Peptides against a protein of PDB entry 3C66. Designs and how they scored, part 50

Target 1, 189 residues: chain A of PDB entry 3C66
Amino acid sequence: KSWANLFEKNDFFFRYKFYLEITAYTRGSDEQHLKWSGLVESKVRLLVMKLEVLAGIKIAHPFTKPFESSYCCPTEDDYEMIQDKYGSHKTETALNALKLVTDENKEEESIKDAPKAYLSTMYIGLDFNIENKKEKVDIHIPCTEFVNLCRSFNEDYGDHKVFNLALRFVKGYDLPDEVFDENEKRPSK

## One batch from the design tools (peptide; aimed at target 1 D84 H160 R168)

Design b2_p27_3_s2 (made by RFdiffusion4, then SolubleMPNN; from b2_p27_3, 9 letters changed)
Fold by OpenDDE base, seed 3:
Order: C-alpha cells, then sequence, then structure tokens
Structure b2_p27_3_s2 (fold): chain B 189 residues (1-189), chain A 27 residues (1-27)
C-alpha cells in the first residue's frame, strides 16, 4: 500500500504534537526549483527511515504532498529572511513584507519580471516513545546527513545563492497557517 | 515530559556551515 493513500490532509496536522519541516528553496527559475525540490522530495523517505530507527521515535510519518509557495525576492537579504522566518506561525508574519506570488497577481509586470524565491515544504509528523523516560534522541544527526545527501547529489546544488534547504523542528501549535484550511482551528498549546 | 536541549527552535539551514550542535530531545 503506497503511503500516499493513507492519510487525508485534514487529520495529519492535528495528529502529532511535533513536526519536522523540510523546505527546499530556490532563488532562480521555476525549472531550477522543479529539479531541486523534486530531488529533495525523493530523498525524504530516506530521512524517515533514519528517524524511525532512533529508539526514542515511535513514528515518523511524512505528509504525501509538498506545500508550494513563491515570493518576490529582489535581494539576497530577502532570501535569507525567507529562510529564517518561514515555517513557524510565530515568525511567518515577517514575510508579509514580501510580495507573495499568487495565481491572481502572477501576470502583473512587476511580479512577472521580478526575481523569485520558490519554496517547497514537506512535513513529517513525529510521535515519541514517552515510556522510556531516560532516552535521549538526537535528530541533528539524521537531519545533517539528509542535507549532505541532497547537496552532494549535483555540483549545481552547492550554489547557496540559488539552492537552499532547511529543516525545522516545530510544535503543532506553531505550524504555518498554510497547512490549515480556512475553517480549521489551529491546535492549542 | 519531553524536554529539549535548548529553548531555541531547531533550525538547520544548508546555507550555513552545518555545525555539529546536537538537538537532543529528552523523553
Amino acid sequence: as target 1 above (189 residues)
Amino acid sequence: MIKFSTDEPYLLKSGNEISGKPFIIDL
């Protein structure tokens, strides 16, 4: 049974207290982003496998579809800001200073010709083995290995001005607004 | 009670030198 068919979107972001977010960033063309994000997405299963073998992790469950967004990104500083602020409800409001590209505005000349940052975000729900009161889990190891795997796949992906990757550990109540439908209430602390 | 090694959010960015800083979750 393909993992893709098992979880309806609606329950995934309420099911876990903790999530690992994987965001592929591209400041360049849509074609460049498609290649980069596609590579990152193809490797997420390997990260899941490495997380699942950690004794303190009961479940590492990937969401099946990426979340896609793009921003007008005129400067390198804007690109750094996106990487710092994206993926947390507490910090995402800082992105309101940037123009989000939408289907409604994408044909505007000021947006069409502007440099863009493309984002593809994957989510992994995490459940921990609380019964083992003395177990320490270091997720930095598998996360670092994942980043190195993606970056080393092609020499072009070594260009940090164009291609970037971030992993964020987030609590369910601090997930970005994009994961919830308009009628859904954010999980409480 | 799950405790984290730091109160800071874990954010690993590939644009920076990947430090060996652990992110330890105490269960």
Scores: peptide ipSAE 0.310, ipTM 0.820, DockQ to the pose 0.340
OpenDDE base, seeds 1, 2, 4, 5: peptide ipSAE 0.130, 0.208, 0.038, 0.218; ipTM 0.680, 0.776, 0.572, 0.764; seed 1 fails the geometry check

Design b2_p27_3_s3 (made by RFdiffusion4, then SolubleMPNN; from b2_p27_3, 8 letters changed)
Fold by OpenDDE base, seed 5:
Structure b2_p27_3_s3 (fold): chain B 189 residues (1-189), chain A 27 residues (1-27)
Amino acid sequence: as target 1 above (189 residues)
Amino acid sequence: MVKFSTDEPFLLKSGNEISGKPFVIDL
């Protein structure tokens, strides 16, 4: 079965017990976000390659498409809250305090001119080699190198008030609601 | 059973400094 069939949404978020989420954040213009997220997305394959060679990782499988969302973000505190709470079902309910920008509401005057935080999230499914030996898998090094690579690409991306990047390790049952269709039941613990 | 170093999700956040708990997974 070709790798191409593995990139279908239908089974990806049920196939793995563990996921690495890579989220690019932009508090600024849509154009700024397009450039930043595009850069991050272009480097994900390099991270996958670094993960696949680690002892204890059997598979690192990237999902092909980013998940896009945006919120009205009037304050820096709101922007920090988004970065802290996004990416986990346990914490994402805190985002209900912010106005989600949708195609239906984006033309409203209160939303159109409001400061926005844009989010682009890539997912990597992880499978581990559970050998009888207690092995520790440390993915901190390749993840840190990835962040440094993205942030150092352009001097503008050093502005943490505008551009941010987060990596989150989550269990399948704690994936955000955005990855499931309305009729899909999230994985059980 | 895969054990995590913490019950909290591992988060590596890029701000002024890269901060977060180490992504160490006990197999």
Scores: peptide ipSAE 0.148, ipTM 0.733, DockQ to the pose 0.341
OpenDDE base, seeds 1, 2, 3, 4: peptide ipSAE 0.147, 0.138, 0.139, 0.037; ipTM 0.730, 0.718, 0.727, 0.557; seed 1 fails the geometry check

Design b2_p27_3_s4 (made by RFdiffusion4, then SolubleMPNN; from b2_p27_3, 9 letters changed)
Fold by OpenDDE base, seed 2:
Structure b2_p27_3_s4 (fold): chain B 189 residues (1-189), chain A 27 residues (1-27)
Amino acid sequence: as target 1 above (189 residues)
Amino acid sequence: MVKYSTDEPFLLKRGDEIFGKPFVIDL
């Protein structure tokens, strides 16, 4: 599909029952992350196209802008924890154990010099064709192909100590807090 | 595939290892 189907925030995170989250992780420099996340973002349209042609998928609409965050990430275990916990309201509170980098604190010496994990997350809203009596939709193949595509694009992206890519299927009521404004109420179950 | 600590379908590839829950979506 064309990029014309991209949505601004508005009600995007209320419009769908299901979302696919694509998060590019970088434990390294901001420059490394910019390249990595930029690549991933550039390929999201291909994933959308692959999803849309699946019989069980009625709609796959990407949100146009990535969500950006970064954490002080002193250890590899912390980096793994971020990858495990990020992207779901059920688990994101575990990230409170790490120092979130903000515009207000980024110049603090303890933060400025700390190893960082950078996160860029793209969202795809999904609507499924329920009518085809398909109780299950397998999107494993296109998702795996997408990951492989991104990670194989440059040899450097094979270094999982630095670069990672995760996809998460999340229900609307389990979306991370980051997608909602302070005045917005999380969708109900 | 190694299960991660999430109930959501999740895919993370580290090297040759794939972590997560398969993307077979139950509707």
Scores: peptide ipSAE 0.339, ipTM 0.841, DockQ to the pose 0.653
OpenDDE base, seeds 1, 3, 4, 5: peptide ipSAE 0.070, 0.030, 0.219, 0.108; ipTM 0.647, 0.576, 0.798, 0.686; seed 1 fails the geometry check

Design b2_p27_4 (made by RFdiffusion4)
Pose (drawn by RFdiffusion4):
Structure b2_p27_4 (pose): chain A 189 residues (1-189), chain P 27 residues (1-27)
Amino acid sequence: as target 1 above (189 residues)
Amino acid sequence: SEPIVTFKSYLFEFKSDGSFTERELKE
C-alpha cells in the first residue's frame, strides 16, 4: 500500500445511520455568534458523556469540526424559517430563498454590509444497543440537561430574537448537503 | 432491525432568567 492511503479522509457521515445535530443560531453580529456558538460548542462533549453512559447507547461519536454558515437575514420571518428549515435534506432547499455567504461573495458590497444570521452545527453520530423487539429509545433528559448547560451568568443569551439553540435527530440519508464534499455521493434509501 | 428514537427536531428559546421555551420545529 502507500502513504496516501493512511491519510485518506474519514467517512464519518457514511458510517452511522443516525446523527444528533446541535445547532447554535445568531441573528446578530459576528462576535455575538463567536461567543454564543463558542459556549454551545464547549458543552457538546458533556452531552457525549451524558449520552454514552446510557443503556441503549452503544456510542455517541462527536465529529471534530463544526459546520458553519450564514445567510443574509432581513426579517424576523427569515430567521425563523432558517431555524425551521435548516438541518434536514428534505427541507434545507428552502434556504435557497435567502442569500448564502460564500467564499466568492463574502467580499461583495451588498453582502459584506447586509445583516446576517449565523449557524454553527455539531454532529454526534449515534449507534444503538437494540434492546429486545422494535422499541422506542428515549434520550430526552440528557438533551434538555445539555440545553440547560448552555448558559452564562455574565452574558445574557436570553433574547431569542437574537440567540437560539436547536437539536435534531436525523437519519444518515437525510443529512444536510454541507457534510458531504464535492466527491462524495450521499447515502440512499 | 432499528430502534425507534423518540427525540425529534426541537428549538430551545432561551430567557434572561435562565429558563427556556421548548418547541418542535416546523417542516

Design b2_p27_4_s1 (made by RFdiffusion4, then SolubleMPNN; from b2_p27_4, 9 letters changed)
Fold by OpenDDE base, seed 2:
Structure b2_p27_4_s1 (fold): chain B 189 residues (1-189), chain A 27 residues (1-27)
Amino acid sequence: as target 1 above (189 residues)
Amino acid sequence: MEPEITFGSKLFRYHSDGSFTEEELKE
């Protein structure tokens, strides 16, 4: 099926019951993040291909644009907290304890010079084959392979203090607020 | 037969009504 219909951005986050969230984290410079996130993003297509060939997966559709955010991240504990809490509507409110970097505040001295965690998140919508045999679909395998692929690309990406990569399997109603427009109602359970 | 999806330690079971349940895989 032609990915051409993916251009209708308007309902991507309503189309699927499940999403795979791929988040590249960087606690470092914007340049470091650009390289890391760019690498991860470039490999998402390979993950999609691996998902599509699984018998239990009917559809694996990537959303083409990453979601970008950054937080003031003064400590390693803050960085761990970001990684633990980000990617779920249930837990994302914990991130309010950190200063979100915005275009409005980025030039403030307290923010400009602060250590930052950068986040780039890609989404894959998943549809499963419900009709046939008890197919156990282990999506952890291709996800682990993907992480290993990204991490092994450069030795620097092995530094978990700076670079992290997390994949989350998330229900549509538990997607982060960032994926919805202000006027959009979150999918119900 | 209800499809089962595993992600890490989580197991998702699809039910005939289109609902799903989430279970933690016990080691």
Scores: peptide ipSAE 0.354, ipTM 0.830, DockQ to the pose 0.103
OpenDDE base, seeds 1, 3, 4, 5: peptide ipSAE 0.149, 0.143, 0.169, 0.126; ipTM 0.731, 0.723, 0.670, 0.712; seed 5 fails the geometry check

Design b2_p27_4_s2 (made by RFdiffusion4, then SolubleMPNN; from b2_p27_4, 11 letters changed)
Fold by OpenDDE base, seed 5:
Structure b2_p27_4_s2 (fold): chain B 189 residues (1-189), chain A 27 residues (1-27)
Amino acid sequence: as target 1 above (189 residues)
Amino acid sequence: MEPEITFGARLFKYHSDGSFEESELKE
């Protein structure tokens, strides 16, 4: 199946009712994040394959590009807050308390040398089999396997003060603002 | 009818010994 036709941003985040968000977090250097996020991204296809074979899942389609963001993250509490609040429209406004790093401000003295949290987020659109109305779909197993695949690559990724991984099942109307263009209206409930 | 999904949001914290802690992220 050619996923190539599904990868236009404009349609992907409106096509599905449900999404799985995979976010790689790094509180450290850009180099550390590049390695960590790259590893996570490389394993997403394996997760998709495991999701597709679940009886309750009709379709699992990954979005091709990661979403990248970074915040000034001076404390561990800030890092925990980012991980708790990111990935949902309902909670993402809490991130406004932190300084978002942008191309425009990254060279500012207060930002350039500040501790940072880096985020790379991959999205998988999910379509479920409607006929099995009573079937609970448990994606915990494939998600856990995915996590194990990512963490087992390097012992350094065992430092949860630096490297973390989150998986979030969200409805389309609760996707983060980052996935929509300024001219796009968020999906309704 | 939408299926009931038991999976919400999870944070996985790794440990050097190969274990990890899974925490539920609350909205």
Scores: peptide ipSAE 0.343, ipTM 0.847, DockQ to the pose 0.748
OpenDDE base, seeds 1, 2, 3, 4: peptide ipSAE 0.256, 0.267, 0.253, 0.260; ipTM 0.807, 0.816, 0.804, 0.812; seeds 1, 2 fail the geometry check

Design b2_p27_4_s3 (made by RFdiffusion4, then SolubleMPNN; from b2_p27_4, 9 letters changed)
Fold by OpenDDE base, seed 1:
Structure b2_p27_4_s3 (fold): chain B 189 residues (1-189), chain A 27 residues (1-27)
Amino acid sequence: as target 1 above (189 residues)
Amino acid sequence: MEPIITFGARLFSYNSDGSFEERELKE
């Protein structure tokens, strides 16, 4: 089945037991985030290629569209909390303590000029070979290579107070709520 | 039976020299 067929059925987040989440974080301006997230997103296909050649991985399929969100992030501690808690259903409720920026509230004076953390998240669905399910699959190497590919050739992204990158291996039942529609039931364990 | 994946969840933070630090996310 073509990738198009997969996306048309909107079953991407139900098709796999396992996913790799790639999140680009920016605590700064929207413009800074667009550049950073764009760079990260441009390299995701290379990560997919590296994952696909691993003996234990049968399929690695990227979801084509990033998920975008932003939060009011007044402190560095808030930024650390966002990075720690985002990307897992079991922990994402902690984000409710922060103000989510929406189209409806973005023009409010308390939000418009407030420090913000921007998030862009890409997802890769993973299917593993049956014979290798009993074996360890090391995805650390391709992930590290990906991180290296996302490196800036200059100091543009060298400020960890502003720019970060997270990779999270998650089970389908622990995907963030953002990937499901209101009428969709989360996969069970 | 599930594959053994030890990667978990990690944050990568770049330094100005192009190197990066890696830490496990706190769940």
Scores: peptide ipSAE 0.636, ipTM 0.934, DockQ to the pose 0.774
OpenDDE base, seeds 2, 3, 4, 5: peptide ipSAE 0.475, 0.573, 0.547, 0.504; ipTM 0.898, 0.922, 0.916, 0.905

Design b2_p27_4_s4 (made by RFdiffusion4, then SolubleMPNN; from b2_p27_4, 10 letters changed)
Fold by OpenDDE base, seed 2:
Structure b2_p27_4_s4 (fold): chain B 189 residues (1-189), chain A 27 residues (1-27)
Amino acid sequence: as target 1 above (189 residues)
Amino acid sequence: MEPIITFGAYLFRYNSDGSFEKRKLKE
């Protein structure tokens, strides 16, 4: 909880070379998403703790606020596309084929009652201990434990047509555009 | 020098029985 106040957006996405993205997906109601994303978000701290104790990880710092977006998602294929393409600058352009829901357009008839996919993404900045040799850091274990934790408390999220979770390890230069302000330049490779 | 991270990106789909499916995403 104390970590929440230490990070400003502007610095966070430039401070680390590597990030772990945790995205809660919901194709359903906003209420369903609120519950699902809230649960996921509540467990992120536990993931951070597990990451911090890994020998190869020097720092694991969560960004305090989720990034939220929603898309009109008429079909299951659209939902699959969103889940496949979101979270990387390399692939996120594909999302332009879908209608992004915004405060400006959410009341439009074509959007208001349309099926939606909701996304809430948490970011963890990672710094690694790099010694004189190429170190392999395996984050599968803590990530899997996290995934299990998100499920173990509530069976209501057992419908993959509605609820899903993605974890993506990305480099800073490949972060989604959403994390940068218009006046900010994407980190270089 | 960069660490070797083998994780990549995954989608986790939960099943009603408490299991989940793990699908590798394009990086």
Scores: peptide ipSAE 0.636, ipTM 0.930, DockQ to the pose 0.744
OpenDDE base, seeds 1, 3, 4, 5: peptide ipSAE 0.615, 0.626, 0.624, 0.633; ipTM 0.926, 0.929, 0.929, 0.930; seed 3 fails the geometry check

Design b2_p27_5 (made by RFdiffusion4)
Pose (drawn by RFdiffusion4):
Structure b2_p27_5 (pose): chain A 189 residues (1-189), chain P 27 residues (1-27)
Amino acid sequence: as target 1 above (189 residues)
Amino acid sequence: EPEVYIGYNTLDGIHSDDPNFLHVKPH
């Protein structure tokens, strides 16, 4: 074999059928999002611990990099549809109605200056100890405990017209396009 | 496959059909 093989990109978004995504939103400034997403990102490892000790959870595997994007966001209505529509491949298409900030356009006049909404998403891939028969697995408490941990006593993130946090359980075929690069086809049926 | 539940909650103006869409107002 060759050195090029050792350095082959990992296949995180193909090896699990289930993913938990944790999303920090900011309809505000760049530094408001830096602090906010920074806080949330600092707590994600704790969710891994809380999840992984559970009977039923075989592994809770965090990816190493947050997925980031921002949109021009004039109205409160837009910020809300972003939260609603972002996260699933079935629905992320509705985001095309808003202007996405890219490598090419981040420097343009009508974009550099426009109010923006910011997203920061982390992925925890899940695998399961499948109990007995097809049964419901409840991981609600560790998810809400994680939410309650996303706080600061010296920084108010209470204005939800600005700051928001969301979690999704998303099957592999339904992951957002952003997680697969130019090479990779997405998982199927 | 197991049926997995993380929680469902929405905020005003948000109408997600995802049974595992968990959304909260931060602190």

Design b2_p27_5_s1 (made by RFdiffusion4, then SolubleMPNN; from b2_p27_5, 11 letters changed)
Fold by OpenDDE base, seed 2:
Structure b2_p27_5_s1 (fold): chain B 189 residues (1-189), chain A 27 residues (1-27)
Amino acid sequence: as target 1 above (189 residues)
Amino acid sequence: EPIIDIGYSNLPGVNSDDPNYLSVKPQ
């Protein structure tokens, strides 16, 4: 499939064995999250460009639409838990301890006025060009530069109590359930 | 499988030792 076809969901989450998951977190207002996530999303293309030029990376293709979710997040510990558990199928069930905000429940008084953590997640599909299994692909530099770029864009984004940004290297079989439709079967190992 | 190095989170309590998780403070 052409690169252009990756702008649609289609088989994007089946196409690659590996993904880079980029999640912008906000424990604050929807407005704060919109600005923060929007910034992060706007910079993803720069990360892709930096990844593409690495010798060990054959392909770095972004999925262009973010996945959005929000949870009632009454404590900072809950916020840390979200950041720890989100983004992996192995651990995401721990988030069931928190109340997922949905269109159906968002107007409930207990949810409407509750502190919330907002999540926006972008994905980059990765294909590696590794001739030797002993060869390590180091993506630390471009990823760190990306985080620093986003975090340093505004002084407010340095407040880890409110704004966070994480990158997770995820195998296809360990992608969060959110990326699959109800009728889609999770990739096997 | 390829060995990928993304680095580690420097945020205490948030996957700080997970080699597949990166969350860093601004520099």
Scores: peptide ipSAE 0.244, ipTM 0.806, DockQ to the pose 0.629
OpenDDE base, seeds 1, 3, 4, 5: peptide ipSAE 0.034, 0.214, 0.222, 0.225; ipTM 0.676, 0.786, 0.791, 0.800

Design b2_p27_5_s2 (made by RFdiffusion4, then SolubleMPNN; from b2_p27_5, 12 letters changed)
Fold by OpenDDE base, seed 4:
Structure b2_p27_5_s2 (fold): chain B 189 residues (1-189), chain A 27 residues (1-27)
Amino acid sequence: as target 1 above (189 residues)
Amino acid sequence: EPEIDIGYSNLPGVNSTDKNYLQVKPA
């Protein structure tokens, strides 16, 4: 199978039992988010390389495109809630309390001038080495290195009130709805 | 199929009680 086929949406989110989600958050301007998310996205390949060399990980495959979303985010508490609840099917329903910004509603006065949280999410599919049954893979090390790499690129990215970066391990059946098309059934347990 | 336990309590930006490791159990 060609390398290109591994990264088609319909196959990718059904291929692995586990995924690493990398989400760049920005509570600020669209321009700020574009720069921040672009940086994070540019470094994902480095994280993949670090994951692949771990003894317990057989394959780490990144999905090629980010998922983009934005919410009206009037308070810091809302921003914390987004960061806590986003990225899991089990918890994402809590985001329904916030107004999702869409192309259809973005020009509404209540939305246009409202503070916003922007999200860009990258996915890495993981396959593990079954033979390493007794090996514990410390996921903290490569993830921390990745976060530090992104945060250290510009001093402004150290402001957690504006810029955040989260990594989450998720089972395939618990992936957010955004990764599936309307006609697709999410993976079962 | 092997049983896989994945924790991420200490992952940057994640608040969880799960351990920050991948463990594979034989099944």
Scores: peptide ipSAE 0.036, ipTM 0.656, DockQ to the pose 0.088
OpenDDE base, seeds 1, 2, 3, 5: peptide ipSAE 0.032, 0.031, 0.030, 0.030; ipTM 0.637, 0.634, 0.598, 0.633; seed 1 fails the geometry check

Design b2_p27_5_s3 (made by RFdiffusion4, then SolubleMPNN; from b2_p27_5, 10 letters changed)
Fold by OpenDDE base, seed 4:
Structure b2_p27_5_s3 (fold): chain B 189 residues (1-189), chain A 27 residues (1-27)
Amino acid sequence: as target 1 above (189 residues)
Amino acid sequence: EPIIDIGYSNLPGINSDDPNYLSVKPQ
């Protein structure tokens, strides 16, 4: 199958049992987020390359486009909550306590001037090697290297009050609702 | 298909001190 087929949304989020989510967070301006998320997104392919060479990983395929969202985020506690709860269907309902910024509401005075958290999320589909014995795959090293690479690119990106980067391992049935269309049924266990 | 068990849901970037390992079991 051509690589092109792996980048179609409808196929990608049903193709794998396991996904790695990479989310760039920014509590600041849209301009700050654009620069930060753009950097992170530009480095995802390097992470893919590092994952692919691990013995336990058969395939690591990135989805080509990020998912974008933003929330009104008045406090640091809200920002921590977003980082804790985002990226899993099981926990994402907690985000309903925050106001999602949309094209329809972004000009409302209560939203326009409010502090915001911006999110850009990339997905990597994972397929693992099947062996007769239990295999342990250490993903800590390549993931840490990736985080360090992104954080070290600019001194400003070391400020965790503004810029954050999270990696989450998620099963297909626990992917966030954002990856599915209204007419799509999420994968079952 | 492999059964994958991960000790931590959140990978480095939130808590870099947490080891993240995948356990792959045959089905």
Scores: peptide ipSAE 0.038, ipTM 0.686, DockQ to the pose 0.092
OpenDDE base, seeds 1, 2, 3, 5: peptide ipSAE 0.036, 0.031, 0.035, 0.032; ipTM 0.688, 0.661, 0.627, 0.657; seeds 2, 3 fail the geometry check

Design b2_p27_5_s4 (made by RFdiffusion4, then SolubleMPNN; from b2_p27_5, 12 letters changed)
Fold by OpenDDE base, seed 1:
Order: structure tokens, then sequence, then C-alpha cells
Structure b2_p27_5_s4 (fold): chain B 189 residues (1-189), chain A 27 residues (1-27)
């Protein structure tokens, strides 16, 4: 199968049992987020390369397009909540307490000048070499190196009040709703 | 289903109760 066919959204989020979510967060301007998320996205392939060479990983396949969202984020606590709750179907409903910024509402006076949190999420599908019922595959090192690489690129990215980067390991049935079309059924356990 | 340990247990994260969530500060 060509790489192009593998990157089609149609079955990517159904193909793997496990996914690694990489989310760049910015509480600031859209310009700040564009720079930060762009940097993170540009480094994802390096992480993939490091994952692919691990003996326990059979496949590490990135989805090519980021998922974008933004919320009105008036407080630091809201920003922490977003980072805590985002990325899992089990917890993402908590985000409904915040105002999602959309093309329809972005010009509203209450939203236009409000502090915002921007999110860009990349997904990596993972297939493991399973030999036993209990497997240990340590991806800590490559993931940590990736985070350090991104955050050390510019001193400003060390400011956790503005810029954050999180990796979440999730099962396919616990992927956020954003990855599925309205007519698609979430994978079962 | 096989149990997979991805080695996230020792990393700080925003959600410290989630062993699969990493939000690592630069070393």
Amino acid sequence: as target 1 above (189 residues)
Amino acid sequence: EPEIDIGYSNLPGVNSTDPNYLNVRPK
C-alpha cells in the first residue's frame, strides 16, 4: 500500500488499537500558536523515526493533518483544565464548560478579544510486536527527547503559562470525537 | 488484550493520575 493511501482519514483512526497524541497548546495569540504548533508539527517525523526503530514497535504511522481547535480561556485554571481533559473521549466532555471558538462566533464581542487557548493535535498510529500477553515497550526516551527538542528551540517555549506540549497514549476506542465524522461509529473495546 | 507498558510512569504530566499522559518539562 502506498503511503498516500495509508494517510487517508477514512480508516486511519480505525486501523490501530493504539495511538499517540501530540498536542501543542498555546494560551496567547494565534500568531504565537502558529509558530509553536508549526515547530512541533515539523518535528513529529523525527519522533516517528525514533519510534519505528524500537524493537517493540512494528509500525509508527503519523496522520498527516493536525486537528485544530480553540477555546475562550479566561483563566490559568481553564488552561490547565483543557490540558488535563483534552485528548480522551472519557474526559473531553469537560471541555463543554468552555466556549469553543468557531468561524460563526469568532467575531462576537465577548469572544473576539477574549483570551484564548489554541490546540493543534497530531496523531501517530501504533502497532506493537506482541510476543506475550504482557509487553513492555518503553517509548519514554524518544518522547522525552522530542519534547525537549521542541521546547528548547526557543527560550519563549519554556514559558508553561503560554506554551505547552503534551503526549497522550490512548486506545482507539478512547480517541477524541474530533477524529471521527458525524456518521462514523467509534471503535468498540 | 495484551498489557503494554509504554514507560510513561515516571514522567510528570498535567494529569498526574494518568500514566499514559506526558507533559514533560525540558531537562
Scores: peptide ipSAE 0.055, ipTM 0.686, DockQ to the pose 0.467
OpenDDE base, seeds 2, 3, 4, 5: peptide ipSAE 0.037, 0.031, 0.033, 0.040; ipTM 0.663, 0.613, 0.652, 0.691; seed 4 fails the geometry check

Design b2_p27_6 (made by RFdiffusion4)
Pose (drawn by RFdiffusion4):
Structure b2_p27_6 (pose): chain A 189 residues (1-189), chain P 27 residues (1-27)
Amino acid sequence: as target 1 above (189 residues)
Amino acid sequence: EEIEENIKEAQEHWIELSEKLMEEDSE
């Protein structure tokens, strides 16, 4: 074999059938999002601990990098549809109605200056100890406990017209396009 | 007390949003 093989990219988004995504939103400024998403990201490891001790959770595997994007966001209505539509491959297409900030256009006049909404998503891949028969597995408490941990007493993130946090349980085939690079086909049926 | 109240309201709102999104994904 060769050195090139050792350094082959991991296959995180293909190896699990289930993922928990944690998303921080900011309809505000760049530094408002830096602090906000920075706080949320700092708590994600705690969710891994809370989840992984559970009977039923075989593993809660955090990915090493947040997924980031921002859109030009004129209206409150837009910010809301971003929260609603972002996260699932079934629905993320609706985001094409808004202008996405890219490598090419981040420097353009009508984009550099436009108000923006910011997204930062972290993924926890899940695998399960499948109990007995096909049964419901409830991981609600550790998720809400994680949400309650996303706070600061010296910084108010209470204005939801600005700051928001969301979690999704998304199957592998339904992961957002952003997680698969130019090479990779996405998982199927 | 005011700060704690604002935190509680924001956290409740985020929980409700997350539950709604999980319900939509379960469909």

Design b2_p27_6_s1 (made by RFdiffusion4, then SolubleMPNN; from b2_p27_6, 14 letters changed)
Fold by OpenDDE base, seed 3:
Structure b2_p27_6_s1 (fold): chain B 189 residues (1-189), chain A 27 residues (1-27)
Amino acid sequence: as target 1 above (189 residues)
Amino acid sequence: SSMEKRIKEWQEYNIKLSEELIKKDEE
């Protein structure tokens, strides 16, 4: 099967039991987010390479298309809530308290000029080599290195009030709804 | 199975790690 077929959306989010979510957050302008998320996205392949060489990881495959969303984010507390609740099906319902920006509502006066939090999320599917019972798989090192790499690229990205980067390990059945089409059934446990 | 237990342990560990990363980036 050609590598091209591996990146079909419908199969990707059903293929793996485990995923690493990489989310770039920006509470600021669209321009700021484009720069930040673009940087993060450009470095994901480096993270994949570092994950693949870990003895406990058999496969690390990135989904190449980012998932993008934005919320009206009037307060810092709202921004913290987004970062806490996003990325898990179990917790994402809490985001319903915020106004999701959509193509249908983006021109509304109350939304157009409102402070926004922008999200861009990349996914890495993970397959583990469980046969090596003695090897502890610790993704902390490559993940930390990745965060540091992204944050250190520009001094402006050190402002946590504006720019944030989160890595979340998620089970396939707990992936956010955004990764599934309306006609797709969420993976079972 | 022993395998399932190990997967579970790894998952729990990595979930916690992810949360720690989120917190560090919020500071």
Scores: peptide ipSAE 0.028, ipTM 0.563, DockQ to the pose 0.060
OpenDDE base, seeds 1, 2, 4, 5: peptide ipSAE 0.023, 0.025, 0.024, 0.026; ipTM 0.563, 0.538, 0.578, 0.524; seeds 2, 4, 5 fail the geometry check

